Peptides against a protein of PDB entry 5EIB. Designs and how they scored, part 1

Every score and structure here is a prediction.

Target 1, 366 residues: chain A of PDB entry 5EIB
Amino acid sequence: VDLEPGTMDSVRSGPFGQIFRPDNFVFGQSGAGNNWAKGHYTEGAELVDSVLDVVRKESESCDCLQGFQLTHSLGGGTGSGMGTLLISKIREEYPDRIMNTFSVMPSPKVSDTVVEPYNATLSVHQLVENTDETYCIDNEALYDICFRTLKLTTPTYGDLNHLVSATMSGVTTCLRFPGQLNADLRKLAVNMVPFPRLHFFMPGFAPLTSRGSQQYRALTVPELTQQMFDSKNMMAACDPRHGRYLTVAAIFRGRMSMKEVDEQMLNVQNKNSSYFVEWIPNNVKTAVCDIPPRGLKMSATFIGNSTAIQELFKRISEQFTAMFRRKAFLHWYTGEGMDEMEFTEAESNMNDLVSEYQQYQDATAD
Target 2, 366 residues: chain A of PDB entry 5EIB as posed
Amino acid sequence: VDLEPGTMDSVRSGPFGQIFRPDNFVFGQSGAGNNWAKGHYTEGAELVDSVLDVVRKESESCDCLQGFQLTHSLGGGTGSGMGTLLISKIREEYPDRIMNTFSVMPSPKVSDTVVEPYNATLSVHQLVENTDETYSIDNEALYDICFRTLKLTTPTYGDLNHLVSATMSGVTTCLRFPGQLNADLRKLAVNMVPFPRLHFFMPGFAPLTSRGSQQYRALTVPELTQQMFDSKNMMAACDPRHGRYLTVAAIFRGRMSMKEVDEQMLNVQNKNSSYFVEWIPNNVKTAVCDIPPRGLKMSATFIGNSTAIQELFKRISEQFTAMFRRKAFLHWYTGEGMDEMEFTEAESNMNDLVSEYQQYQDATAD
Positions, changes and structure headers below are counted from each chain's first letter, unless a header gives other numbers.
Peptide ipSAE was made for these designs. It is ipSAE averaged over its two directions, with the distance scale d0 held at 1.0 Angstrom where the peptide's residues are scored. Compare it between designs on one protein only; published cut-offs may not apply.
A fold fails the geometry check if it doesn't show the stated peptide or something in it is severely misdrawn.

## One batch from the design tools (peptide; made by RFdiffusion4, then SolubleMPNN)

Design b1_p8_1_s1 (from b1_p8_1, 5 letters changed)
Fold by OpenDDE base, seed 4:
Structure b1_p8_1_s1 (fold): chain B 366 residues (1-366), chain A 8 residues (1-8)
Amino acid sequence: as target 1 above (366 residues)
Amino acid sequence: MKKYPAAV
């Protein structure tokens, strides 16, 4: 789905374009112009029914519909505005299905689109209410990984998207291969989401490898375990040491000893015990899939529900507030039928979410 | 679509 045709043509002409049904390419002509309101109330609203018709058709063809996964950006107008409209409409029609998102968070390091904080805040407001599981894929973290860890002098969107694809492949491993922990979206939610609003995940991946890098360092299970808990391997620009883990899932891939994995996972928990809440028993889950990622002998994917995610939301909120207090660019949104109250409500709800994470961070066992 | 992140 896109509000621009050129993205669909790029997907269709790509190496995997033939795996998608031609009739499942739903696209507009005008784009959203990086405006959430265009995505949500105008151009996106004109296209949404055509998308829902496809969603219904594909849902009816499922033997067992678990839920939906959306991949979108929160900085752009289409991914943010139309993406959240789609989430809302799908939630209305399928209230008992899991809504899972891969939400790409904007960063000034990656994009010069000045209105991204508005689009992100308006999107987060919708995601808090209408998703069950949101993987926070932060362009700031992706850029920092590319620059600092992968030593890419001039990171590209191709480099960032490589990290996104590795992360998405990792977190979906249990859904794609039978006999794993969190084998369905609902089991993932039950294990990862202790409180309904606190469903924003910090993903991480090890080993971090650049696209086309032949230097496949064979990592050991101890090295994978250490790296996936390192803040430098997080796809969200948060330091887990500034918060507490509510829940963690670790997905190992490749031929390795389950015993060694369990020993290393216990060791990392014990070393980092101060960074876990004590009032959620057995809050770390581990899966091992014998099938490695393409080109790797082994990998580990991390999913953290951490109160440190508030650092990401605070960053967006600070950027939002800096513009909104000046009413900068608001006329582009109000001209599409938005009220200024929607901005204030979205800011409030995101700040409430930050306060909720802080409350659970400060909570002790009685 | 931008091809490259902003230089820091």
Scores: peptide ipSAE 0.005, ipTM 0.404, DockQ to the pose 0.021
Fold by OpenDDE base, seed 5:
Structure b1_p8_1_s1 (fold): chain B 366 residues (1-366), chain A 8 residues (1-8)
Amino acid sequence: as target 1 above (366 residues)
Amino acid sequence: MKKYPAAV
């Protein structure tokens, strides 16, 4: 789905363009112009019914519909505005199904789009209410990984999207291969989401290796385990050491000893015990899939529900507040039929979310 | 940022 036709042409011409049904390409002509309101109330609203028709058709063809997975950006108008409209409409029609998102958070290091804080804040407001699971894929973190870890001097969207694809492949491993922990979306939610609003995950991937170092790297279970818990390997720009893990899932892929995985996972938990809440017992879950990702002998994917994710929301909120106090660019949104109150409500709800994460961070076992 | 790697 896109509000621009050129995106669909790029997908169709790509190496996997034929994997999708032609009728499942739904697109507009005008684009959202990086405006959430265009995505949500105007251009996106004109297109949403045609998307819902496809969603219904595909849902009816499912033997067992678990839920929906949306991949979108929160900085752009289409991914943010139309994406959240679509989430809302799907939630209304399928209230008993899991809504899962891969939400790409904007960063000033990646994009110079001035209104991204508005689009992100308005989107987060919708995601808090209308999603069950949200993987926070932060362009800040992706850029930093590409630059610092992968040694890419000038990261591209292709480089960032490679990390996104690796992460998405990792977190969906249990859904794609039978007999794993978190084998369905609902089971993942039950294990990962202790409180309904606190459903924002920090994903991480290992190995992260520069092209120049790939040939020299031995991949071991201890190294994968250590890297998964390293803040530098998080796809969300927050330091887990500044918060506490509510829940964790680790997904190992490749031929390895389950015993060694369990030993290393126990060791890393014990070493980092101060960074876990003590009042959620057995809050770390581990899965091992014998099938490695393409091009790797082994990998590990991390899913963390941590109170440190508030750093991401605070960053967005600070940027939002700086613009909104001046009403900068607001007329582009109000001109599409939005009220200033919707901005205030979205800011408030995101600040409440931050406060909730802080409350659970400071909570002790009584 | 460039969307795609420049074709080297």
Scores: peptide ipSAE 0.000, ipTM 0.427, DockQ to the pose 0.018
Fold by OpenDDE base, seed 2:
Structure b1_p8_1_s1 (fold): chain B 366 residues (1-366), chain A 8 residues (1-8)
Amino acid sequence: as target 1 above (366 residues)
Amino acid sequence: MKKYPAAV
């Protein structure tokens, strides 16, 4: 789905364009112009019913519909505005199905789009209410990984998207190989989301290795486990050491000893016990798939529900507030039929979410 | 050149 036709033509002509049904390409003509309101109330609202017709058709063709997976950006107008409109409409029609998102957080290090803090804040407000699971994929963290860890002097969207695809493949392993891993979307939500609003995940991937060092690196279960818990391997720009893990999932892929995985996972928890809440029992889940990712012997994917995710939301909130206090570009949104109150409500709900994460960070087992 | 990590 896109509000621009050229994006769909690029996907269709791409190396994987033939895996999608031609009738499942739904697109507009005008684009969203990086405006959430165009995506949500005007251009996106004109297209949404055509998307819902495709969603219904594909849902009816499923033997067992678990839920929906949306991949979108929160900085743009289409992914943010139309993406959250679609989430709302799908949630209304399928209230008993899991809504899962891969939400790409904007960063000034990656994009010069000045209004991204508005689009992100308005989107986070919708995601708090209408999703069950949201993987926070932060362009700031992706850029820092590409530059610092992968030693790429000038990271490109193709470099960032490679990390996104690695992470998405990792977290969906249990869904794609059901005969090996007894996990579904609802089971993941039950294990990862102790409180309904606290459903924003910090994903991570190991190994992350520069091309020059890859030939000299041993891939071992201890090294994968250590790197998976390293803040430098997180796809969200927050430090887990500044918060507490509510829940963690680890997904190992490749031929390895289950015993060695369990021993290393216990060791890393014990070494990092101060960074976990003590009042959620059995809050770390481990899965092992014997099928490695393409071109690796083994990998580990991390999913953290951490109170440190508030650092990401605070960054967006600070950028939002600095613009909104000046009413900078606000007329672009109000001109599409938005009220200034919708901005204030979205800011308030995101600040409430930050306060909720802080409350559970400071909670003790009494 | 294939960017690493390889297609997961």
Scores: peptide ipSAE 0.009, ipTM 0.470, DockQ to the pose 0.020; fails the geometry check
Fold by OpenDDE base, seed 3:
Structure b1_p8_1_s1 (fold): chain B 366 residues (1-366), chain A 8 residues (1-8)
Amino acid sequence: as target 1 above (366 residues)
Amino acid sequence: MKKYPAAV
């Protein structure tokens, strides 16, 4: 789905364009102009019914529909505005199904789009209410991984998207291969989300290897385990050491000893015990899939529900507040029929979310 | 890096 045809043409002409049904390419002509309100109230609202018709048709063809998975950006207009509109409409029609998202968070290091903090804040407000699980893929973190860890002097969207693809492949491993922990979206939510609003995940991946360097580092289970818990491997720009893990899932892929995995996972928990909440027993879950990712002998994917994720929301909130105090660019949103009150509601809800994470960070076992 | 186009 897009509000511009050019993205659909790029997907269709791409190496995987043939895997998608032609009728499932739903697109507009006008675009969202990086405006959430165009995505949500105008251009996106004109297209949403055509998307819902496709969603219904594909859902009816499922033997057992678990839920929905959306991949979108929060900095743009289409992914943010129309994406959150779709989430809302799908939630209304399928209230008993899991809503899962891969939400790409904007960064000033990656984009010069001035209104991204508005689009992100308005999107987060919708995601808090209408999703069950959201993987926070932060362009800040992706850029920093590419630059600092992968030593890429000039990171490209191709480099960032490689990390996203590896992470998405990792977190979906249990859904794609039978007999694993979190084998369905609902079990994942039950294991990862102790409180309904606190459903934002910090993903991580190991090994972090550039496309050119994949061949040389056969990481061991200890190295994978250490790297997946390293703040530098997090796909969200927050330090887990500044918060506490509510829940963790680790997904190992490749031929390895389950015993060695369990030992290393116990060791890393014990070493980092101060960074876990004490009042959630058995809050770390581990899965091992014998099938490695393409081009690797083994990998590990991390899913963290951490109160440190508030650092990401605080960053967005600070950027939002700096613009909103000046009413900068608001006329582009209000001109699409959006009320200024929705900005204050979205800001408030995101600040409440930050406060909730802080409350559970400070909570004791008493 | 190709940045997202600024909202115009």
Scores: peptide ipSAE 0.000, ipTM 0.404, DockQ to the pose 0.023

Design b1_p8_1_s2 (from b1_p8_1, 4 letters changed)
Fold by OpenDDE base, seed 4:
Structure b1_p8_1_s2 (fold): chain B 366 residues (1-366), chain A 8 residues (1-8)
Amino acid sequence: as target 1 above (366 residues)
Amino acid sequence: FPRYPPAY
């Protein structure tokens, strides 16, 4: 789905364009122009029914519908505005199905789009209420990984999207291969989401190794485990040491010793015990899939529900507040029929979410 | 996945 035809034509002409049904390409003629309001109330609202018709048709063809997975950007107008409209409409029609998102968070290091903090804040407000699981894929973190870890001097969207694709492939491993922990979206939610609003995940992937260092680095279970828990490997720009893990899932892929995985996972928990909440027993889950990702002998994918995710929301909130206090660019949104109250409500709800994470960070066992 | 970064 897109409001611009050019993106859809690129996907259709791409190496994997043939895996999608032609009739499932739903697109507009006029893009959202990086405006959430165009995505949500105007251009996106005109297209949403055509998308819902496709969603219904595909849902009816499922033997067992678990839920939905949306991939979108929160900085743009289409992914943010139309994406959250679509989430709301699907949630209304399928209230008992899991809503899972891969939400790309904006960063000034990656994009010069001034209104991204508005689009992100308005989107987070919708995601808090209408999703069950949200993978926070932060362009800030992706850029820093590309620059610092991968040694890319000028990271491109291609480089960032490669990390995104690796992360998405990692977290969906249990859904695609039989006999794994969290083999369905609902089991993942039950294991990862202790409180309904606290469903924002910090993903991570290992191995991350620069081209120049690839020949010198062995792939071992200890190295994967150590890298996966490193703050520099988080795909959200948060330091887990500034918060506490509510829940963790680790997905190992490739031929490895289950015993060695369990030993390393226990060791990393014990070394980092101060960074876990003490009142959620058995809050680390591990899965091992014998099938490695293409081109690796082994990998590990991390999913963390951490109170440190508040650092990401604080960053967006600070950027939002700096613009909103000046009423900068608001006329682009109000001109599409939005009220300024909706901005204030979205800011308030995101700040409430930050406060909730802080309360659970500071909570002790009774 | 190739070990990062991919050879583009």
Scores: peptide ipSAE 0.021, ipTM 0.671, DockQ to the pose 0.018; fails the geometry check
Fold by OpenDDE base, seed 1:
Structure b1_p8_1_s2 (fold): chain B 366 residues (1-366), chain A 8 residues (1-8)
Amino acid sequence: as target 1 above (366 residues)
Amino acid sequence: FPRYPPAY
């Protein structure tokens, strides 16, 4: 789905364009112009029914519908505005199904689009209310991984999207292969989301290795485990050491000793025990799939529900507040039928979310 | 359009 034809033409002409049904390509002509309000109230609202008709048709063809997975950006207009409109409409029609998102957070290091803080804040407000599980894929963190870890001097969207694809493949492993932990979206939510609003995940992937070092690096369970818990490998721009893990899932892939995995996972928890809440017993879950990802002998994928995620929301909130106090660019949103109150409500709800994470960070077992 | 990053 897109509000621009050119993106859809690029997907259709791409190496995997033939995997999608031609009738499932739904697109507009005018685009959203990086405006959330165009995505949510005007251009996106004109297209949403055509998307819902396709969603219904595909849902009716499912033997057992678990839920929905949306991949979108929060800095743009289509992914943010129309994406959150679709989430709302799907939630209304399928209230008993899981809503899962891969939400790409904006960064000034990656994009110079000045209104990204508005689009992100308005989107987070919708995601807090209408999703069950949200993977926070932060362009800030992806850029830093590409630059620092992968030694790419000038990271491209191709380099960032490679990390996104590896992560998405990793976190969906248990859904795609039988006999795994979190084998359905509902079980994942039950294990990862202790409080309904606190459903924002920090993803991570290992191994991440620069091209110059690939030939010299052994892939071992200890190295994968260490790298997966390293703050530098988090795909959300926050330091887990500044917060506490509520829940963690680790997904190992490839031929390895389950005993060695369990030993290394126990060791990393014990070494980092101060960074876990003590009042959630058995809050770390581990899965081992014998099928490695393409091109690797083994990998590990991390899913963290951490109170440190508030650093990401604080960054967006600070950028939002700096613009909103001056009413900068608001006329582009109000001209599409938005009220200024919707900005204030979205800012308030995101600040409440930050306060909720802080409360559970400071909570003790006493 | 950025070229496909080579598989790491």
Scores: peptide ipSAE 0.017, ipTM 0.605, DockQ to the pose 0.020
Fold by OpenDDE base, seed 5:
Structure b1_p8_1_s2 (fold): chain B 366 residues (1-366), chain A 8 residues (1-8)
Amino acid sequence: as target 1 above (366 residues)
Amino acid sequence: FPRYPPAY
């Protein structure tokens, strides 16, 4: 789905364009112009019914529909505005199904789009209410990984999207291969989401290795385990050491010793025990899939529900507040039929979410 | 990146 035809043409002409049904390409002509309100109330609202018709048709063809997975950006207009409209409409029609998102958070290091803080805040407000599971894929973190870890001097969207694709492949491993932990979206939610509003995940992937170092790096279970818990490997720009893990899932892929995985996972938990809440027992889950990702002997994917995710929301909130106090660009949103109150409600709800994460960070076992 | 083959 896109509000611009050119994106769809690029997907269709791409090496994998043929995996999608031609009728499932739903697109507009005008785009959202990086405006959440155009995505949500005008251009996106005109297109949403045609998307829902496709969603219904595909849902009816499923033998066992678990839920929905949306991949979208929160900085743009289409992914943010139309994406959250679509989430809301799907949630209304399928209230018993899991809503899962891969939500790409904006960063001023990656995009010069001035209104991204508005689009992100308005989107987060919708995601808090209408999603069950949200992978926070932060362009800030992706850029930093590309620059610092991968030694890319000028990270491209192709470089960022490669991290996104690796992460998505990792977190969906248990859904795609039978007999794993979190084998369905609902089990993932039960294991990862102790409180309904606190459903924002910090994903991570290992191995991350620069091209120059690939030939010299062994892939071992200890190295994967160490790297996936390293703050530098988090796909969300927050330091887990500034918060506490509520829950963790680790997904190992490749031929490895399950015993060695369990030993390393125990060691990393013990070493980092101060960064876990003590009042959620057995809050770390581990899966091992014998099938490695293509081109690797082994990998590990990390999913963290951490109170440190509040750093990401605080960053967005600070940027939002700085613009909103000045009413900068607000007329572009109100001109699409938005009320200024929706901005204040979205800001309030995101600040409440931050406060909730802080409360659970400071909570002790009684 | 490792050229992970794009996780298609």
Scores: peptide ipSAE 0.015, ipTM 0.617, DockQ to the pose 0.022
Fold by OpenDDE base, seed 2:
Structure b1_p8_1_s2 (fold): chain B 366 residues (1-366), chain A 8 residues (1-8)
Amino acid sequence: as target 1 above (366 residues)
Amino acid sequence: FPRYPPAY
């Protein structure tokens, strides 16, 4: 789905364009112009019914529909505005199904789009209400990983998208291979989301290795375990040491000792016990899949529900507030039929989410 | 563009 035809042509002509049905390419002509309101109220609203028709058709073809997975950006107009419109409409039609998102958070290090804080804040408001689980894929963190860890001097969208694809492959492992923990979207939500609004995940991937270091790095369970719990490997720009984990899932892939995995997972929990809430018993889940990712002997994917995610939302909120106080570009949104109150409601709900994470961070068992 | 991103 896109509001621009050129994106669909790029996907169709790409190396994987043939994996999608031609009839499942739904696209507009005008684009969203990086405006959430165009995506949500005008250009996206004109296209949404055509997308819902495809969604219905594909849903009816499922033997057992678990839910939906949306991959979108929160900085653009289409992914943010039309993406959240689709989430709302799908939630309304399928209230008993899981809504899962891979939500790419904007960063000024990656994009010069001035209105991204508006698009992100308006999107987060919708995600709080209408998703069951959201992987926060932060372009800030992806850029920092590419630059600092991978030693890429000038990270490209290709480099960032590679990290995204590796992570998406990791977190979906249990859905794609039988006999795993969290084998369905609902079980994942039950294990990862102790409180309905606190469904924003910090994903991480291991191994992450610079080209110059690949020949010297062993792929071992201890190294994977240590790396996936490192703040530098988080694909959300938050330090887990500034918060507490409510829940964690670790997905190991490749031929390895389950005993060694369990030992290393216990060791990392014990070493980092201060960074876990004590009042959620058995809040770390581990899965091992014998099938490695393509091109690796083994990997580990991390999913963290941490109160440290408030750092991401605070960053967006600060940027939003700095623009909104000046009413900067507000007329571009209101001119598309959006009310100014929706900005204040979205800001309020995101600040409430931050406060809720902080309350659970400070909560004790007593 | 490499058909497969390199394993990082």
Scores: peptide ipSAE 0.017, ipTM 0.617, DockQ to the pose 0.020

